# Designs tried in a protein design run: peptides against a protein of PDB entry 6RGO. Part 341

Target 1, 392 residues: chain A of PDB entry 6RGO
Amino acid sequence: MALKLLGFNQDATCFSVISSNKGVTIYNCDPFGKCFELEKSTSNDEELDFLVEMLFSTSLIAVVDKTIGASKRKKLKIVNTKRKATICELTFPHEIMDVIMNRKIICVVLKSDQIFVYDISCMKLLRTIDVRGEKLKSTSKFRNSEAVGDIGVRVSLSTDNNSILCYSSYSKSDKENAPLNDIVVFDALKCIQINVLPAVHQSNIVCIACSPDGMLMATASEKGTIIRVFKTIDTENDEPILVNEFRRGSRPSRISEMKFNHDNTLLACVGESDTIHIFALPVTTTEADANEDDTLQQSSHSLSSSINGLQYISKGLANRFGKIIVSKIPTQSQQRHVAYIKIPENAKYRIGFPKDTTNTIHICGEDGNYLVYSIPRNEVGPCTLVKSNTFD

## One batch from the design tools (peptide; made by RFdiffusion4, then SolubleMPNN)

Design b2_p28_7_s2
Fold by OpenDDE base, seed 4:
Structure b2_p28_7_s2 (fold): chain B 392 residues (1-392), chain A 28 residues (1-28)
Amino acid sequence: as target 1 above (392 residues)
Amino acid sequence: SMEKEKKKEEEEEEKKFKEWLEELEKKA
């Protein structure tokens, strides 16, 4: 049977899949089993397409049926899984491309490059962000809407109550084909733009992850060779702070998903490659009171490779074409993965970090595997498989 | 301790969220 992965919830306690024969199924991770099923409305052998976002381990899901007709693709249903009841239905002017949520906010991304921000508690619209309209205000040239290739606006939301929204925006370059290579940081509660990170990649951004606390973001371009990690809010001399630059690989490969763990010590990425990469983030040791004596010499070789080079993204020399060249971190300071998982080349995988175990990662595949891996602490190497389950 | 207050505030917010979710469940 063809499985299509929808992904994990915010705390990796559940994951959602589309089964061609059944419809949408939500699985609980521990104990492993089906917790909800949404039957397909049609007897047709049409390829099922859904968006499903679950709010943590709650009975609340957001559902978009994309299978049939342009009208359904514009409808968001909020469903109580325990009652199997629709709480509310919202209709949008354009096709829904993505839905993200936390305990405070729902964000709905449209094919029109609009982001609708809702208060989840009452489904009240707080803000409509028009990413194209913002560009048109900044650039005198009307972009023909037709040159929207398969690259839309990407979003990520903090899982905390601060509700930091990171989204990709069009570069202010006078070029008709300016890439989606800017990042906007937005306070979704206050509806205020906090920060703008210009030209974080040379090509369109295709993946964004916000940290659970909203203090960090990771970005990847269409090339997927370099992942950049930035501070979201903090700036230095009005310039964005680049915390890390990771090299996934030398060959171009699309990254489909990235996630931080709950303590911001790890960043995982998955995509079209045979490898899930896990990167260590430098723990900013806040010098908390290391007063007390106890002598246990566990030589935690923290690979604190002190990247002393906080390379400011100095407003790099405007190349002859007016592009801010982000000063590349010297290729020598590009970190590799600390851990990896090998996956089948032809299977799409999704990733999740559980809240209670910072060194554990959950993965699920279109091959019907749900896998729990332990991440090595003191060595660079493969993750260890701890638990395996299958689903259909 | 500020950490105990923050943890208690998170627990109260999570309690309010559960109560709100139960109210949404009752209205559906």
Scores: peptide ipSAE 0.135, ipTM 0.693, DockQ to the pose 0.640
Fold by OpenDDE base, seed 2:
Structure b2_p28_7_s2 (fold): chain B 392 residues (1-392), chain A 28 residues (1-28)
Amino acid sequence: as target 1 above (392 residues)
Amino acid sequence: SMEKEKKKEEEEEEKKFKEWLEELEKKA
């Protein structure tokens, strides 16, 4: 049967799939098995398309039926999986493109480049962000959204209660067809803009990941050759802080998903390539643990010598208009993956990091494989397969 | 210890969240 992957939940305890004959199925990762099924309401041979966002291991899911020809593409259902009951239904003016949530916030992204921010506890609208309207103060013509393909606003939300929302925005350039290459950092609880990172890539941003704590974000463009990691909140002299620049590969390849692990030590990416790449992030030693014993100093030296090549990004070339352009890190200081997983070239995969094991990654494929890998800490190489399961 | 207070606050928030989910489960 044709499977379509919806992805993992926030802590990688569950994943969601669309089965062409059954509808939506949610699997538990450990113990492995079906935990919820939403039956197809229609007998038609129409290709099923859904958005499903699960709130951790809870009974709460958000569901959008995106099936072609369905008037339902503008409807968000909040469902209790234990009762199989709809708690509430929201109708939007435009097609829903994405839904993300945590314990405090639901964000709904529309085809109109609007983001609706809700308090999950009462489904009250806190904010409407109009990504186009913020730019309409500039004389620049927008691309007519009808003719240009799968390029819309991308979003990521912190999985913690701080509810840091990162979204792609249109560059303030006077050029016709300005790219979605700015990032806005938004406090979704307070409904305030915290930071703006201008021109983080030369082309449209197609993938964003926020760290679980909301302190870091990763970005990738349409080229998918370079991944950039920034601080979300912290600035240096009112300039964005670029923490890392990773090289995924030499060939252009779309990145579909990125995830941080729960301690911000690893960043994984997956997409159209035959390889999941895992990058190591420098451990920010918080000064608080400086009181435990001297003995662990020796093993950190070998990895630190390759990290010391982070030359201070020299003063960004302020263009003639005082706009901060994220200076390209020299290609020589670009870090590569520390670990990888080989996947079938024609299979779409999703990734998730479990909370309790920072060196473990969960992956699932449209080939019907659910796989658990161990990530090597001290060696550059392949991940080791620990567990495998199949689903249909 | 600030860590014990933070862990207790996280446990109280998780408890409130479970109580809220149970209330949603009663209203549904």
Scores: peptide ipSAE 0.098, ipTM 0.668, DockQ to the pose 0.607
Fold by OpenDDE base, seed 1:
Formats: C-alpha cells, sequence, structure tokens
Structure b2_p28_7_s2 (fold): chain B 392 residues (1-392), chain A 28 residues (1-28)
C-alpha cells in the first residue's frame, strides 16, 4: 500500500500515517500499536493528502483534508479521538499549508504566507501575522502565487508553554524576488516579536526546528548542505548569536525535517538523502562554572573532510554575512560527535525524540518501518537499532 | 526550591489542561 508519513507528535509517543485504503492512522510507539483511525470520507482512488497534528499523547488532533476540493483544504478540524467527534471546525481564506501546536497555542500557516495564532483553550484568534504585508513597504513585485515551487513560509513552535514561534520571512532586499531567508522569533502568547535574524542563509529557508524550550533554533536552506543553530532570544551587541554550524554533506539535498532532543544536546535531520544525521550540540555552560582549570588537552582531531555531518565553525561567515556575530563559541573542546542512521534510498522518513530517553531517536518510514535507535554519546558512528516494528 | 515550585506549576498546568480536555470532551 502507498503510505505517506505525517510525522511524530511533540514527545515522539505517537506517529501519524496516511494509508491509501484506510485514511489516517495514528500509532502508539510504546507499547507499539494502532491507537486511532480516521476513515477516508470518499471511495475515490484519489491520492490522500492530510495534515494531522496530534497534541502530545492526548485525545486532541488537528486535521486538514487536502485531498478533495478547494473548500476542505481551507478547513481545520479539531477532533477528539476518544469520542471520534469534531470539537470545532475553522475555515480559512486560503489553503492550509501547515499546522503546529502545543498545550497553549495552535499556529495555522496559509498559502497566502499568513500565520494565524490561536489560543488552544478557547480557539480565540490572538494574532494574524502577514509575512507578505511587511514586504508591501518595499516596492518589490510579489512573486506571483503561481510560482509552482514548494517555497512558502516555514514555521516551528517550542513544545513548552513559553510558545516561542520561529518563522521564515522575506529579506529586506530591493530585489524583486527577495528570498525567504530571514527568521523572525515571536512570542506567540504575548503576540510580540522578540528577535529578527537577517539573511541566515543565501537562499530560501525550507526547514526550521525550534528547541522544546524555545532557546535554540536550527535552520536549513534549499541547498541543505549547511545547518545553522542560533539562539532565539539572546543577542550579543544586538546581533544574532550563531551557536553551531553543521555540514550535512557536500552535495545539495533537501532537508524535510529537523528536531532537537528534549535537553538540547542533539539535533537530528532527515530528508531526501540515504542518511539521517544526528549532531551533538555543545552544552552551553552558563558563565558561572568557568573557573575549573581542567586543561584536558583533548586534541581536536580534525575529523577528515570525508565524514558527512562535520561540525564546521566558519570563522569566515562573520565577514560574508556581516552581522551574524559568531559568539566566541567557548573553545570547550567537547568532542563534537556525529551519529548517523542509514535509510533506504527514496524512502521518506520522519524523526522524533522521546522525552524520557535523550539518547534515543524514533524514526518511521513510508516503507512501513518504525525503528528505535540508540545514539552513541562519545563516538562518531552509526546508531544502534534497539527496537523494530512494522505498520501498514 | 525554585525547581520544586516550577515542577508544581507544571503539574498544576498539566492538571488544568487535562480538566480542559475533559470539558471539551463533555461538550463534543
Amino acid sequence: as target 1 above (392 residues)
Amino acid sequence: SMEKEKKKEEEEEEKKFKEWLEELEKKA
């Protein structure tokens, strides 16, 4: 059967898939098994397309049916899975492109580059963010909405109650075709812009991940060769703080998803390549413990340029992207390890990090595999398979 | 300790969230 992956929930306790015959199925990760099914409303052999966002391990899901007719693509349904009942339905002026939620906020991204921010507790609209409207002040011709490319506003939301929203915005360039290469950091509860990171890539941003606590964000462009990690809120001399720069590979390849683990020690990425990459993040020591003089000369063996996922701190980015203050990443030579998982070629995979096991990653594939891997802590190498299950 | 207060606040918020979900369940 053709499976389409919808992904993991926020804590990787469940994942959602589209089955061509059944509609949407939600699986529980541990114990492994089906926990919910949403049957397809139509007997048509049309390729099913859905957005499904599950709120942690709760009975609440947000569903958008993108399969049939322009009217359904504009409807968000909030469903109780235990009762199999629709709690509410919202209709938008444009097609829904993405839906993200936490315990406080639902964000709805439209094809119009608008972000609707709701209080989940009452479904009250808190804010409409018009990512194009900020650009109307610059005389640049809007890219005709007919530009067929999968280049829209990207969003990520912190899974905590602070509800830090990171979204891609159009650069303030006089060029008619300004890229979506700026990031805005937004407090979704207070409806306040906290920070703006200008020109974080040279091309459009296609993937964003916010850390669970909202303190970090990862970004990738259409090239997918370099991943950048920034602080979201903190600035140095009013300039953005680049915490890490990771090289996924030498060849361009789209990154479809990135996720932080619960303690911000790992960043995983997946996409069109045969490899899931897992990067180690340096523990940001708060300034207080700088006094212990333990000069362990861990020789930073320059991992050879052949290892996919090399951590590279480009000292040269400060000169080329003039305003990104590369904070002096403390030269704490924590062995920057990279782990990897090999996946079948042309198989789409999704990733999730469970809360309770910070060195474990959950993955699922359109090949019907649900896999749990252990991540090596002190070495560069493959992850170890711990559990394997299949789904249809 | 601030950690115990934070944990208690998280537990109270998770309780309020469960109560809200149960109320949504009752209205649906």
Scores: peptide ipSAE 0.126, ipTM 0.692, DockQ to the pose 0.675
Fold by OpenDDE base, seed 3:
Structure b2_p28_7_s2 (fold): chain B 392 residues (1-392), chain A 28 residues (1-28)
Amino acid sequence: as target 1 above (392 residues)
Amino acid sequence: SMEKEKKKEEEEEEKKFKEWLEELEKKA
């Protein structure tokens, strides 16, 4: 059967798939098995397409039927899986492209490059973010939404209650074809923009990940060769916002998903390549309890020395000189993966990090494999397969 | 420790959220 992966929930306790014959199925990871099924609404041999976002291990799911029918693609259903009941239905002016949530917030991304931010507790609209609207004030030409191909606004939301929303935005370039290469950091609870990172890549951003605590974000462009990790908040200590630059590969390859683990020590990426890459992040030792003894000599090659040359020039100067002030981090500072997983060529995979085991990664494939890997701590190498299951 | 308090607060919020979901469905 043709499987289409929807992904893991926030804590990687469940994953969602579309089966061409059945509709949407949600699997529990441990114990492995089906926990919910949503039957297809049509008997036709139409290609099923859905968005499903699950709220942790709760009975709450957000569902968008993207199967043939322009009206259905504009409807968000909030469903309780235990009662099989629709709690509420929201209709949008445009097709829904993405839905993300945490315990406080639901964000709905439209094909119009609008982000609707809701309080989950009452489904009240807190904010509409118009990612195009900031540009429309400068350029009178409505870009027909149709001519912007497969490149829409990308979003990621922190899984914690801080509800930090990172989204891609259009560069302020006067060019009729400005790329989606800016990042906006938004406090979804307070409904305020907290940061803007201009021109973080040369091309459109196609993948964003926010850390669970909202303190970090990772970005990848259409090239998918370089992953950049940024602080979401300016620290008082004049520390550079760009904390890491990782090289996935030398060949262009689209990254479809990135995830941080729950303690912000690892970043995983997956996409069109035969390899899931896992990168180590420097542990930001908050100088709290220096209990002496467990000097595990992690050879933290002090990234401090090479990053000191990247003076992120303060707020004011970035606006004037339209030059990509992302100074080329010297190629010497580009870290490789610390671990990897080989996956079948042409199989789409999704990734998730479980909360309780920081060195474990869950992966699932459109090949019907659910796999659990252990991540090596002390050496660069392949991950070890710990558990495997199959699904249909 | 702040981590134990944060974990307990997350568990209490998840409990309140589950209770809220169950109440919403009694009204629908």
Scores: peptide ipSAE 0.106, ipTM 0.679, DockQ to the pose 0.384

Design b2_p28_7_s3
Fold by OpenDDE base, seed 4:
Structure b2_p28_7_s3 (fold): chain B 392 residues (1-392), chain A 28 residues (1-28)
Amino acid sequence: as target 1 above (392 residues)
Amino acid sequence: SKKEKEKKEEEEEEERFKKFLEKLDELS
């Protein structure tokens, strides 16, 4: 049967899948099993397409049926899974491309490059962000929005209550085809833009991950060769702070998903390649008071490569051809993965980090595998398979 | 302490969220 992965919830306690024969199924990770099923409304052999976002381990899901008809693709349903009841239905002017949520906020991304921000507690609209309209205001030329290739606005939301929203925006370049290579950092609760990271890649951003606490953001372009990690809020001399630059590979390969673990020590990425890559983030030692004595000599070889202060000089010298020369961080400062998982070629996988185990990763595949891996602590190498389950 | 205050604010927020979910379960 053809499975389509929807992904893990925020804490990797559940994942959702589309089964061509059944509809949407949500699985618990531990104990492993079906927790909810949404039957397909049609007997047709049409390819099922859904968006499903689950609010942690709660009874609340957001559902978009994208299978048939332009009207359905514009409807968001908020469903109680325990009661199998629709709590709320919202209709949008354009097709829904993505839905993300936390305990405070729902963000709905439209094909129009609009982001609708809602208070989850009452489904009240707090803000409409018009990423195209912002571009049009910044560029005196009405650029034909027609060359919207398959690259839309990307979003990520912090899983905490601070509700930091990161989204891709169009660069203020005078070129008709300005790439989606800026990042805006937005306080979704206050509805205030708090930072702008200009031209973080040379090409369109196709993947964004916000850290659970909203303090870090990872970005990848359509090339997927380099992942950049920035501070979201903090700036140095009004310039964005680049914390890390990771090299996934030399070959272009699309990254479909990235996630931070719960303590911001790891960043995982998955996509079209046969490899899930896991990168170590430098632990920013907040100087917690080093008072108490206890002598346990666990030789954590913290590779504290103090990459002090690579100021990402965002002042890309526009060359004579209006190419923003993104200041290349010296290729020598590009870190590799610390761990990896091999996955079948052409299998789509999703990733999740459980809250309680910072060195564990959950993955699920369109091959019907749910896998739990342990991440090596003291060596660069493969992750160890701890648990496996199958689903259909 | 500051940590005890932060922990208490988190516990109060979890209780608010729980009551919100209970209310969603009542409205559905």
Scores: peptide ipSAE 0.102, ipTM 0.679, DockQ to the pose 0.674
Fold by OpenDDE base, seed 1:
Structure b2_p28_7_s3 (fold): chain B 392 residues (1-392), chain A 28 residues (1-28)
Amino acid sequence: as target 1 above (392 residues)
Amino acid sequence: SKKEKEKKEEEEEEERFKKFLEKLDELS
């Protein structure tokens, strides 16, 4: 049967899939099993396409039916899975491209490059962000909507209550075809822009991940060869702080998803390649814990010495046009993965990090595999398979 | 009126939604 993955929830306790014969199915990860099914409303042999976002392990889901007619692609349904009832239905002026949520906020991304920000508690519209309208204040002609292929606004939201929203925006270039290579950091609760990271890649950003606490973001371009990790809020001399630059590979390959683990010590990425890559992040010691335990640090220094990536202050070389170019970390300072998982070629996979086990990753495939891996911390190597289940 | 019924149904749905989320915060 053709499966399509919708992904894990925020804490990787559940994942959702589209089964061509059944509609949407939600699985619980531990104990493994079906927890909800949304039956196909129509007998048509049309390829099922849905957006489903689940609010943690709760009975709240957001659903968009993208299969049947232009009208349904503009409808967001909020569903109670325990009652099998629609609680709310919102209709948008354009097709819904993405939906993301936490306990406070729902963000709805439209094909028009608009982001609708809602208070989840009352479904009140807090803000409409017009990513194109911000560019119209710059004299740049919009690309006609016809040439907007698979390049749209990308978003990620912190899973905490701070509700830090990171989204891709159009660079301030007089070029008719300005790339989506800026990042805006937005407080979704206060509806305030916190930061702007200009030109973080040379091409369009196709993947963004926000850390659970909203303090870090990871970005990947259409090339998918380099992943950059930035601080979201903090700046140094009014310049973006580049924390890490990771090399996934030398060959171009699309990254479809990235996630941080709960403690911001790992970043995983998945996409069109046969490999899930896991990168180690430096532990941000808050200044408070620097006082007491001097004694145990001696043995961990040998592997940490290669992870002491110099905080490259991205000296923004203002080019002759006043553009801050995020200085590329020297290729010598580009870190490789610390761990990896091999996946079947051409199988789409999704990733999730459980909250309670920071060294564990959940993955699921359109091949019908749900897999739990242990991540090595003290060595560079393959992840170890801990649990495996199948779904259909 | 028909509009007053629609508005009352909308307000009752909002109250059901709010009470549902309050219960979700208790269960999370």
Scores: peptide ipSAE 0.097, ipTM 0.655, DockQ to the pose 0.035
Fold by OpenDDE base, seed 5:
Structure b2_p28_7_s3 (fold): chain B 392 residues (1-392), chain A 28 residues (1-28)
Amino acid sequence: as target 1 above (392 residues)
Amino acid sequence: SKKEKEKKEEEEEEERFKKFLEKLDELS
């Protein structure tokens, strides 16, 4: 049966899948099992497509039926899974491309490059963000590029209540084909733009991850060879702070998902490659605990490579058109993964980090595998399989 | 302690969120 993975929830306690025969199924991770099923309303012969956003392990889900020919691609349903009832339905002017939520906010991304921000508690519209701005309203050339894998606005939301929204934006280039290579950081509760990170890649951003606390963000372009990690709020001399630059690989490969763990010590990425990569982040020691004199010379050669904070050397020669060019960080300063998982080349996988166990990762595949891995601490190497389950 | 305050704020937020879900359950 063809499975399509929708992903994990915010704390990796559940994941959702589309089954061609059943519709949407939600699985609980521990104890492993089906916890919800939404039957398909369409004929058996149509390829099912859904957006499903879960709100942790709660009874609340957001559902969009994206099935071709379904008049429902513009409709967001908020569903109570316990009651199997629709709480509310919202209709949008354009097709829904993405839905993300936390305990405070729902963000709805439209094909029009608009982001609708709602207060989840009352489904009140707080803000409409128009990512195209006024200049692109005239070029109503909807890229009918069915063929160029839908390069729309990408979004990520912090899982905490601070509700830091990161989204890709068009660079200020007067070119009709400006890349989506800027990042905007937005307070979704206050509806205020906090920061703008210009030209974080040379090409379109196709993947964004916000940390659970909203303090970090990871970005990847359509090339998927380099991942950059930035501070979201903090700036140095009005410039974006680049915390890390990771090299996933030498070959181009699309990254479909990235996730931080709950303590911001690890970043995982998955995509079209045979490998999930896990990168170590520098632990920001907050200055407060520096006073305990415990001289325990545990000579653990932790590969604390002193990542001297690579200041974003925006020796962007402002070309005559004011384009900030991200200086190529020297290839020698690019970190590799600390851990990895091998996956089947033809199976799409999704990733999640559980809250309670910072050194474990949950993965699920369109091959019907749900797997729990232990991440090595002291050495660069493969993750160890701890638990395996299958689903249909 | 700071940790006890953070834990209490998390527990209060979880309780507020539970009451919100209960209200959503009443509206459906």
Scores: peptide ipSAE 0.081, ipTM 0.640, DockQ to the pose 0.557
Fold by OpenDDE base, seed 2:
Structure b2_p28_7_s3 (fold): chain B 392 residues (1-392), chain A 28 residues (1-28)
Amino acid sequence: as target 1 above (392 residues)
Amino acid sequence: SKKEKEKKEEEEEEERFKKFLEKLDELS
């Protein structure tokens, strides 16, 4: 049967799939098994497409039927999986492109480049963000939305209660075809813009990941050769802080998903390539816990010698026109992966990090494999397969 | 301590979230 992957939930305890014959199935990771099934309402041989976002291991899911020709592509359903009941149905003016949530917030992304921010507890609209309307104040000419292909607004939300929303925005360039290469950082609870990172790539941003705590974000462009990691909130002299620049590869390849682990020590990426890449992030020692145990100093020395390429690029030349240009880290200082997983070239995979095990990654494929890997801590190399399951 | 206060605030937030899920399970 043709499977389509919807992905893991926020803590990688569950993953969702579309089966052409059954509809939507949610699997529990441990113990492995089906925990919910949404039956197909129509007997038609139409290719099913859905958005399904699950709230951790709870009974709450958000569902959008995106099936081609379906009038339902503008409807968000909030469903209780225990009761199999619809709690709420919202209708939007445009097609729903993405849905993300945490314990506080639901964000709905429309084909109109609008983001609707809701309080999950009462489904009250907190804000509508118009990513196009923000650009219209700067540039008079938009392309009609029909001709711009698979490039829309990308979003990521922190999994914590701080609810840091990162989204791609259009650059202020006077060019009719300004790329989606700016990032806006937004407090979704307070409805305040916290930061703007201009021109983080030369081309459109196609993938964003926010860290679980909302303190970091990773970005990738259409080229998918370079991943940049920034601080979300912190600035240095009103300039964005670039923490890391990673090289995934030399060949262009689309990145479909990125995720941080729960302690911000690892960033994983997956896409159209035969390889999941895992990058190490520098441990930001917060000065606050420096008072107790002197004993752990010895083991950090061996990894520090390869990380010596952290040139704090403090001096981005503020060009005379106030355009913050994210200074390109010299190609020589670009870090590579510390670990990898080989996957089949034609199989789409999704990734997740479990909360309790920072050196474990969950992956699932459209080939029907659910795999758990151990990530090596001290060596550059392949991940070790720990557990495997199959699904249909 | 500060850590005890943060832990208590996390426990109170988890209880608020459990009560929210219970209400969702009552309204559905």
Scores: peptide ipSAE 0.111, ipTM 0.687, DockQ to the pose 0.665

